# Peptides against a protein of PDB entry 6RGO: the designs that were tried, part 334

Target 1, 392 residues: chain A of PDB entry 6RGO
Amino acid sequence: MALKLLGFNQDATCFSVISSNKGVTIYNCDPFGKCFELEKSTSNDEELDFLVEMLFSTSLIAVVDKTIGASKRKKLKIVNTKRKATICELTFPHEIMDVIMNRKIICVVLKSDQIFVYDISCMKLLRTIDVRGEKLKSTSKFRNSEAVGDIGVRVSLSTDNNSILCYSSYSKSDKENAPLNDIVVFDALKCIQINVLPAVHQSNIVCIACSPDGMLMATASEKGTIIRVFKTIDTENDEPILVNEFRRGSRPSRISEMKFNHDNTLLACVGESDTIHIFALPVTTTEADANEDDTLQQSSHSLSSSINGLQYISKGLANRFGKIIVSKIPTQSQQRHVAYIKIPENAKYRIGFPKDTTNTIHICGEDGNYLVYSIPRNEVGPCTLVKSNTFD

## One batch from the design tools (peptide; made by RFdiffusion4, then SolubleMPNN)

Design b2_p28_3_s3
Fold by OpenDDE base, seed 5:
Structure b2_p28_3_s3 (fold): chain B 392 residues (1-392), chain A 28 residues (1-28)
Amino acid sequence: as target 1 above (392 residues)
Amino acid sequence: SELEKKLEKLKELLEEAEKELKEREELK
């Protein structure tokens, strides 16, 4: 039977899958087991497609049936898993492409490049963000609905109550085919734009991850060779702060998912490659009490490769086309992974970081494997398998 | 109204969800 992975919840305590014969199944990670099943409403051997967003390990889920007919693909259902009941249904003007939530808000991404922001407590619409609308004042050419391939608006939401929403936007270039290579940072509670990071990649952004606290954002383009990490809110001289630039690999490969751990010390990425990469982020030591003298000269080979801060060279060419040239970190100063996991080729995997164990990563595959790995701290190398389970 | 009944059930679900989250944070 073909499994399709939907992903982990916010704290990696559950993951969801589509089984071709059973419908949507949610698994608990510890203790490992099925905690919810949504039965297939139709006896047809049609390929099942769903969006499922979980609110942590609670009985609240958001579900979109994408399998059959334009009407269902436009409906968001809020479901109580304990009662097996639909509580609320919202219908949108266009197909739902993504749904993300935290304890405060739900964001619904449409095929129209609109983001609907809701207060979860009452399902009140707070804002409609039209990612095209800023550009459509000039070119009435709807991209033909057929050529909307895998390139759409990407979103990520902080899992905390600050509700920092990061989304991809079209560059202000007069080109008919402007790439989705800008990032907007948005306070979803206040409905205020906080920051705009222009031209963070040369091509369309295909993956975004927000940190749990909303202070960091990771981005990857269609090439998937370089991952960039930015501060979301802070700016330096009105320029975006690039914290890290990581090299995933030399060969182009699509990144499907990225995740920060809960303390912002690690960034993991997964995609079409045989390798999950884990990168170390510089710990911002708060200058707390460095008083006590304990001189233990443990030669921690500080992999403090001095991140020479990439100044965005805003070449102050006052010409109307504000091309922020993202200065490329020299290839020699690009950080590599500190840890890795080998996965089967052509197996789609998803990743999650548990809240309580910052050196542990959860992964699950469409091969039916749920795996828990320990991440090495002191050496560059493979992760150690701690626990394995299978699911059908 | 039917909408008010749906909103009431949504509030109940959120209160249940907040309780479940709190209970899980207190067990740690």
Scores: peptide ipSAE 0.237, ipTM 0.804, DockQ to the pose 0.773
Fold by OpenDDE base, seed 3:
Structure b2_p28_3_s3 (fold): chain B 392 residues (1-392), chain A 28 residues (1-28)
Amino acid sequence: as target 1 above (392 residues)
Amino acid sequence: SELEKKLEKLKELLEEAEKELKEREELK
């Protein structure tokens, strides 16, 4: 049967899949089993496509039917999985491209490059973010979205209550074909822009991950060769916003998903390659509690690569929406993965980090495999398979 | 209104979801 993976929930306790014969199925990871099914409403042999965003392990899901020919691609449904009932339905002016949520916020990304930010508690619209901005409304012919491939606004939301939203934005180039290579950091609760990171890649950003606490973000371009990790907020100490630069590989390959673990010590990436890469992040030891003698020789290879990042803070242009931090991305020493998982070629995989086990990763494949791996701590090498299950 | 009934059902779902989350946090 053709399976399509939708992904893990925020804490990797559940994952969702589309089965061509069954519709949407949600699986629980532990104990492994089906927890919800949304039956196919149409008898047609049409290729099913859905967005499903689950609120952790709760009965609340957001669903969009993206099936071709369906007039429903503009409709967000909030569903109670226990009652099998649609509670709320929102209709948008454009096709829904993505939906992300946490306990406080739902963000809906449209094909129009708009982000609608809602308070989940009442489905009140807090903000509409127009990523193209007002100036492009007059001259931008609708990019024939047919010819420019799957390039749109990418978003990631912190899973905590701080609700830090990171999204890709168009560079200020006067060219009609400006790349989506800027990042905006946005407080979704306060509806305030926190930061703008200009030109974080040379090409369009195709993948973004926010850390669970919203303190870090990772970005990858269409090339998928370099992953960059940034602080979302400027620290008082003039520390560089770019904290890590990782090399996934030398060959171009699309990254489809990235995830931080719950303690911000690991970043995983998956995509079109036969390899899931896991990178170690330097633990920012806050120097405060250095007093207690416990000589846990955590061989933190503090690769203190001296980031001689000349942060030219250009004082001048307080834009209407905040400080544009023109950070020159310093040429950091590109780090490689610390761990990896080999996956079948042509199988799409999704990744998730469980909350309780920081050195464990959950993965699932369109091949019908749900796999749990242990991540090595002290050695660069393959992850160890701990548990496997199959789904159909 | 139909909107009020939808908001009430959404509130009930969130209260149920918060309860489910709390029960799982208390079982750990």
Scores: peptide ipSAE 0.217, ipTM 0.793, DockQ to the pose 0.795
Fold by OpenDDE base, seed 2:
Order: C-alpha cells, then sequence, then structure tokens
Structure b2_p28_3_s3 (fold): chain B 392 residues (1-392), chain A 28 residues (1-28)
C-alpha cells in the first residue's frame, strides 16, 4: 500500500501515517499498535494528503485535509479522537501549509507566508505574523512571482510552555528574489519578537528545528551540507550566538526534518540521503551542580578540545558594516556526526526522540518500518537496532 | 450560543488531555 508519513508527536510516543486505503492512522510506539484511525471520507482514487498535529499522546488533534481538489485545504479541524468528533473548525483565507502545537499554542502557516498564532485553550487569535508584509516594507517592487515554488516559510515551536517560535523570513535585499535566509525568534505567548538572525545561510532555509526548551535552534538550507545551531534568546554584544556548525556531507541533499533530544545533547537530521545523522551538542554545564562527583572528568576532554576552536573565531570578523556574516567557521572546526543510521535509498523517514531515554531514537519509514535505535555514547559509530515493528 | 458550546467542548477536551498527560507522568 502507498504510505505517506506525517511524523512523530512532540515526545515520540506516537506517529501518524496516511494509508491510501484507510485514511489517517495514528500508531502508539510503546506498546506498539494502532490507537486512532480516521476513515477516508471520499471514494475517489485521489491521492490523500493531510496535515495531522497531535498534542503529545492525548485525544486532541489538529487535522487539515490537503487532498487535491478539496476546498478543505483552508480548514483546520480540532478533533477529539476518543469521541471521533470535531470540536471546532477554523477557515483561513489561504491554503494551510503547516500546523504546529504545544500545550499552550497552535501556529498555522499559510501559503501566503502568514503565521497565525492561537491560544489553544480558547482558539483565540493572539497574532498574525505577515512574513511577506515585512519584505514589502523593504522592497517596493513586488513582482507577482507566480512561482511561489516549493520554498515557503518554515517554522518550529518549542514543546515546552515557553512557546518559542522560530520562523524563516526574507532577507532585507534590494533584489526582487530575496532569499528566505533570515530567522526570527518569537515569544508566541507574549507575542514579542525576541531575536533576528540575519543571513544564517546563503540560500533559502528549508528546515528548522527548535529545542524542546526553546533555547537552541538548528537550521539547514537547500544545499543541506551544513547545519547551524544557534542560541535563540541569548546574544553576545547584540549579535547572534552560533553554538555549532555540523557537516552532514559533501554532496547536496535536502534535509526534510531535524530534531533535538529532550536534554539538548543530540541533534538528528533526516532527508533524501540514505543516512540519518546524529550530532553531539556541547553540554553547557550550568555552574550549579558542579559540587559532588569529581570522578567522571577524564573522558570528556577529547571532545571538548574541538569545541573551544569555535569561540575564538566569532571575535575577529565583526567588520564595521552590521552584516553579521556568520563567519565561515573554518572547515576544520565543522563537527561530523557522532552516530548514524543507514536507511533504504529513496525511502522517506521521520525521526523522534522519546523523553525517557535521551540516547534512544525512534524512526519510521514509508516502507512500513517503525524502528527503535540505541545511540552510542562513548564512540563514533552506527546506532544499534533495539526494536522493530511493521505497519500498513 | 453555538460558539459557547464549541468553546465548552474545547475546554472539556483540554481538561481530558491534561488529565491523560498527568496520568502518564504518574505511571512512570
Amino acid sequence: as target 1 above (392 residues)
Amino acid sequence: SELEKKLEKLKELLEEAEKELKEREELK
């Protein structure tokens, strides 16, 4: 059967798929099994397309029917899965491109490059962010680029209650084709812009991940060769802090998804390549718990020496013109993966990190495989398969 | 109103969701 992956929920306890014959199915990860099914409402042989965003492992889901020809592409439904009932329906002026949520906020991304921010508790609109309208203030000549190609606004939301929203924005360029290579960091609860990271890549940003706590953000461009990790809130002398620069590979390959683990120690990426890459993040020891256990100091030294090289380069190229050229971290300071998973060529996979096991990753494929891997702690190498299940 | 009934059902769904989350946190 043709499967289409919708992805994991926030804590990787469930994942959602579209089956051509059944409609939307939600699987529980442990114990593995079907927990919800949304039957196909149409008898037509049309390729089913949906957005499904689930609130963790609860009975609350947001659903958009994106099926071609459907007038429903502008409708968001909030559904109680236990009651199989639509609780509310919102209609938007444009097609819905993405929906993200946490316990406090729902964000709806439209094809118009608008982000609608809602309080989930009452579905009250808190803010409309017009990413295109910000560009119009800088560029007088809106060409009708009917070529709203495959490049839209990308968003990521923290899974915590702080509700840090990261989104791609258009660079301030006099060029008609300004790239989506700026990042805005937004407090979705207070409706305040916290930070702006200008020109974080040379080309359009196609993938963003926010950390669960909202303190870190990972970005990848259309090239997908380099992943950059920034602090979201903290700045140094009003400049963005680049924490890490990772090299996924030498060949261009689109990254479709990135995720942090729950303690911000790992970043995983997946896309069109045959490899899921897992990168280690430096553990920022907050000074507080430094008191008791002296003994574990020795083994951390070898990885730390490569990280210290990143701090020195930020100071030098603060050139007078306020273009934060994200200094090309010398290719020598680009970290590689610490772990990897081989996946079938041309198989689309999605990734999730469970909350309870920081060194475990959940993956699922359009090949009908749900796989649990253990991530090596002390060595660079392949992940070990721990559990496997199939779905159809 | 019809809107008030929708908001009440949304509140009930969120209260149920918060309960489900708490029960899962207590089982660990």
Scores: peptide ipSAE 0.241, ipTM 0.806, DockQ to the pose 0.806
Fold by OpenDDE base, seed 4:
Structure b2_p28_3_s3 (fold): chain B 392 residues (1-392), chain A 28 residues (1-28)
Amino acid sequence: as target 1 above (392 residues)
Amino acid sequence: SELEKKLEKLKELLEEAEKELKEREELK
């Protein structure tokens, strides 16, 4: 059967899939099993496409029917899964490209490069962000949305109540074909722009991950060779703080998803490659008061390579030819993965980090595998398979 | 109104969801 993965919820307790024969199925991870099914409304052999965003493992889901030819691609449904009832339906002027939520906010991304921010408690529109309208203010021509294919506005939302929204924006270049290579950091509750990270890559950003607490953001471009991690809120001398630069590989490969674990110690990435990469983030030792007592010498040789060097991404000097020179971060600071998972070639996988086990990663594939891996902390190497289940 | 009925049902769903989230936090 053809499966399409929708992904994990915020805490990786559930994942959603589309089955061509059944419609949308939501699985619980532990205990493993079906917890909800949305039956296929049409007998037609049309390729089903949906967005499903869950509020953690609750009965609240947002659903968009994206099936080709469906007049429903502009409709967001809020569904109670226990009652199998549509509670609310919103209609948008354009096709819905993405939906993300937390306990406070739901964000709807449109094909028009608009982000609609709602208070989930009353479905009140708090803000419409027009990413194209921001570009117009910089005299840059619109990229024709039709010619860009899969290149649209990318978003990520913190899973906490602070509701930090990170989104890709168009660079302020006078070029007609300005890339989506800026990041805006936005307080979705207060509706305030907090920060702007200009030209974080040379090409369009295709993947963004916000940390659960909203303090970190990871970005990847169309090349997918370098992942950059920034602070979201904090700035140094009004410049963005680059925390990490990771090398996924030497060959270009698209990254489809990135996620932080719940304590911001790991970043995972998945995409078109045969490998899920897991990177260690430097533990910012908050100098919590070292009260003297308990001598538990867990010699976790944290490979705290003290990258003492706050590598300033110097403001990309527009050279004489209007090239944003992203200052070459010295290639010497590029860290490799600390752990990896091999996946089948051409299999689409999704990733999730469970809240309670920061050294565990959940993955699921369009091959019908749900897999739980343990992440090594002391050694660079493969993850260990802990649990496996199959789904249809 | 029809809108008020939808908002009431949404409120009930959120109260149920908040309860489910709290019960999971208390079990940890």
Scores: peptide ipSAE 0.237, ipTM 0.802, DockQ to the pose 0.754

Design b2_p28_3_s4
Fold by OpenDDE base, seed 3:
Structure b2_p28_3_s4 (fold): chain B 392 residues (1-392), chain A 28 residues (1-28)
Amino acid sequence: as target 1 above (392 residues)
Amino acid sequence: SELEKKLKELQELLKEDEEELKKREEEK
């Protein structure tokens, strides 16, 4: 059967798939098994496409039917999986491209480059973010969406209650072909823009991940060769906003998903390549707990790669121009993966980090494999397979 | 209204999640 992966929930306790014959199925990871099914409403042999976002291990899901020819591509359904009932339905002016949520917020991304931010508790609209801004209303000839591929606004939301929203934005270049290479950091609860990171890549950003606590974000461009990690908030101590730069590979390859683990010590990426890469993040020890003597030789290999090279010229006033990220980090400061998983080249995979086991990763494939890997702590190498299950 | 019933069901699901989280934190 043709499977299409939708991905893991926020805590990697469940994953969602589209089966051509059945519709949407949600699997529980432990104990492994089918926990929900949304039956196919139509007998047509049309290729099924859906967005499904699950709220952790709850019975709350957001569903969009994206099937070609379906009038439903503009409709968000909130569904109770225990009751198999639609709680509410929202209709948007444009096709829904993405849906993300946490316990406080739902964000809906439209093909119009708009982000609708809702309070989940009452489905009240808090904010509409227009990523194109007011100036481009006149020259927005709808790029004939056929020729400009899968390039749209990308979003990520913190899984905590702080609800930090990171999204890609257009650079201020007056060119009709401005790249989506800026990042905006937004407090979705307060509806306040926290930060703007201009020109974080030379090309369009195609993947963003926010850390669970919203303190970090990772970005990848269309090239997928370099992953950058940023602080979301400027610290008073003139510390660089760019905290890491990782090299996935030398060859261009699209990254489809990135995720942080729950303690911000690991970043994983997956995409069109035969390899899932896992990178170690330096633990920023806040200097405060230096006083307790306890000799636990946790060999924190502080790879203090002296990021000496990024002279952020901190010129004065809080002007609307975020700090220019000088994109030329010396190639010598680029860290490689600490761990990897080999996957079939022709199978799409999705990744998730479980909350309770910081050195474990969950993966699932369109090949019908659900796999649990242990991440090595003391060596650079392959992850070890711990558990495997199959689904159809 | 029918909308008020639907919003109440949504709030019940969110409350069940908060109560389950609180119970798991009290059991640690």
Scores: peptide ipSAE 0.323, ipTM 0.810, DockQ to the pose 0.576
Fold by OpenDDE base, seed 4:
Structure b2_p28_3_s4 (fold): chain B 392 residues (1-392), chain A 28 residues (1-28)
Amino acid sequence: as target 1 above (392 residues)
Amino acid sequence: SELEKKLKELQELLKEDEEELKKREEEK
């Protein structure tokens, strides 16, 4: 059967899939099993396309039917899965590209490069962010909407109540085809822009992950060779703080998803490659008071690579050709993965981190595999398969 | 109104999640 993965919920307790024969199915991870099914409305062998976002382990889901007709692609349904009932329906002026939520906020991304921010408690519109309209205020010509293939606004939302929204924005370059290579950090509750990270990559950003607490953000470009991790709120001398630069690989490969674990110690990435990469973030040792007590010499080789804060000097040396040269971060600062999972080539996988087990990762594939892996902490190596289940 | 009933149902679901979270935090 053709499966299409929708992904994990925020705490990786559930994942959603589209089955061509059944429609949308939500699986519980532990105990493994179907917890909800949304039957297809049509008997036709049309390729099913849906967006489904689940609010943690709740009976609240946001659903967009993208299968048939331009009108349905503009409708967001909020559904109670216990009652199998639509609570509310919102209609947008343009096709819905993405939906993300937490306990406070729903964000709806449109094909028009607009982000609609709602208070989930009352479905009141708090803000419309017009990412294209921000570009108009710069002297830069609009990107012709027709050349916008797979390149749209990307978003990520913190899973906490602080509701930090990170989104890709157009560079202020005078070029007609300015890339989506800026990041805006936005307080979704207060509707205030907190920070702007200019030109974080040389090409369009295709993947963003916000940490659960909203303090960190990971970004990847169309090349998918380098992942950058920034502080979201904190700045140093009014410049963005680059915390890490990770090298996924030497060959270009699209990253489809990234996630932080719940304690911000790990970043995972998945995409078109045969490998899920897991990177260690430097634990900022808060100076725990070194009170004296003696004993156990367990040689935790804390890879305390004191990455002295590489001030990302955002001084784009405009070379003679007006190219913003993102200052080449010295290749010596680029870290590799600490752990990996091999997946079938060309299989689409999604990733999730469970809240209670910071050393495990949940993955699911369009091959019908749900897999739980243990992440090695003391060595660089493969993850160990702990649990496997199949779904159809 | 019908809208008020739907918003009440939404608030009940959000409250169930907050109560379940609080219970899980009290059990740790």
Scores: peptide ipSAE 0.338, ipTM 0.819, DockQ to the pose 0.580
Fold by OpenDDE base, seed 1:
Structure b2_p28_3_s4 (fold): chain B 392 residues (1-392), chain A 28 residues (1-28)
Amino acid sequence: as target 1 above (392 residues)
Amino acid sequence: SELEKKLKELQELLKEDEEELKKREEEK
């Protein structure tokens, strides 16, 4: 049976899949089991395609049927899963490409590179963001939509109530072929632009992850070799703060999803490669509690230990992008532990971080595997499989 | 209206989630 993964909800308590024979199925992670099914409305042998976004563990889902004809691909349905009933239906002028939500906001991304921001509580439109319109104001040239191929606007939303929206935007370069390599940080509640990170990659951004608290953002380009982590709100001398740069690999590979864990100590990435990578983030201790004056004069022994470690900071990129003030990350903390999970080749996987277990990752595959892994914290190594379940 | 009834149902589901969150935070 052909499975298509829709992904985990915000807290990784559930995941959704499309089964070719059944329609949309939602599984609970613990206890593992089927909790909801949306039956296929049509007997046609058409390949099922859906967008499904869950509101945490609630009975609220947003659904877009992308299977049948241009009309349904423009419709967002809000469904109560307990009642199996449509609460609200919205129709858009263009095909829906993505839907993301938290407890306050629904964002709908259209094929037109428009983002519609709604207050979830009343389904009131708060803002229409026209990513192309902003480019037109800067470049005075409309790029025909057909020439962009599969590269559209990417979005990520914080899972907290602050509702920090990160989206990819077109570079202000006068080049007709300007890439989607800028990031805009937007307060979705107040409907204000907070920050703009120009040219964070050389090519189009294909994956964005916002941290749960909205304070960090991870980005990956079409190359998928380097992941960059930025502060979303904070700037240094009006320049973006690069917190982390990770190398996933030397070979180009598309990253399909990235996620932060709940405490911003881990970043996971998955895509077309046989490996899920988990990167350790430095704990940003807010300097506020460092006022305990424990004057322990531990002696200056110059352990000049030549840690030949992962200096994958390519010195060369500093010149052409505006001064990415790589804040002087103390050279000593550069041994970031990296964990990994091996997955079957050509199997699409999705990732989720449970809220209650910061050292655990949930993964699910189009191979019908739901897997729970423990993440090593003190060393570089493989994750340990803790739980395995199968679904169809 | 029928729309107002549906929006009320949406608000009830959102309220159930906020109450469940609050309970989980009080149990820690």
Scores: peptide ipSAE 0.301, ipTM 0.810, DockQ to the pose 0.563
Fold by OpenDDE base, seed 2:
Structure b2_p28_3_s4 (fold): chain B 392 residues (1-392), chain A 28 residues (1-28)
Amino acid sequence: as target 1 above (392 residues)
Amino acid sequence: SELEKKLKELQELLKEDEEELKKREEEK
């Protein structure tokens, strides 16, 4: 059967797939099995296309049917899976490209480069973010981006209640063809811009991940060779803090997804390559709790891989035009993966980190494999397969 | 209204999730 992966939920307790024969199926990871099925509305041999975002392990899903006609591609349904009933329906002016949520916020990304931010509790619109900005409305040359990679706005939302939204934005270059290489950090609850990271890559950003707590973000460009990790909120001398720069590989390959684990110690990436890469992050010791003597042996199993002190290269060379150029970490100091998973060539995979087991990763493939891997703690090497299941 | 009933159902689902989380945090 042709499967299309939709992805894991926020805590990797469930994943969703499109089956050409069945429609949308949601699987529970443990115990493994089907927990929800949305039947296809038509018997037509049309290629099924859906967006499905699940709110953790709850019975709340957001669904966009992209299969049938241009009108449905603009409709978001909030569905109670226990009742198989639509709670509410929202209609947008443009096609929905992405939907992300947490317990407080739903963000809807449109093909128009607009982000609609909603309070989930009442489905009230809090903000419309126009990423193109008002000044660029005059150059209404719709790029017929019939070009292979429709480079739209990318978003990621923290899974906590702080609701930190990271999104790609157009560089303030006077060039008609400004790349989507800036990052904006936005408080989705307060509806305020917190930070702007200019020119984090030389080309368009195609993948963003926010950490669960919203304190970190990872970015990758179209080249996908380098992953950069930044602090979201914190700045040093009003400049963005580059925490890490990871090298995935020497060959260009698109990254489709990145995820932090729940304690911000690991970053995983997947894409068009035969390899899922897992990187170790430095433990940010918050200096605050240094006072109370309580001998909680935090078994900081520091992955004592030689993290030669990545000097916080805080000095973006502010070039005379106020563009913070993120200093490139020298290629020799670029950290490699600490762990990897080999996947079939040309298989699309999704990744998720479970909340309770920070050294475990869940993966699923369009090949119908759901796999659980253990991540090595003390050595650089392959992950160990712990559990395998199949789905159709 | 029908809308108010549906929004109440949404709030009940969100409340069930918050109560389940709180219970799991109290059990640790």
Scores: peptide ipSAE 0.314, ipTM 0.813, DockQ to the pose 0.548

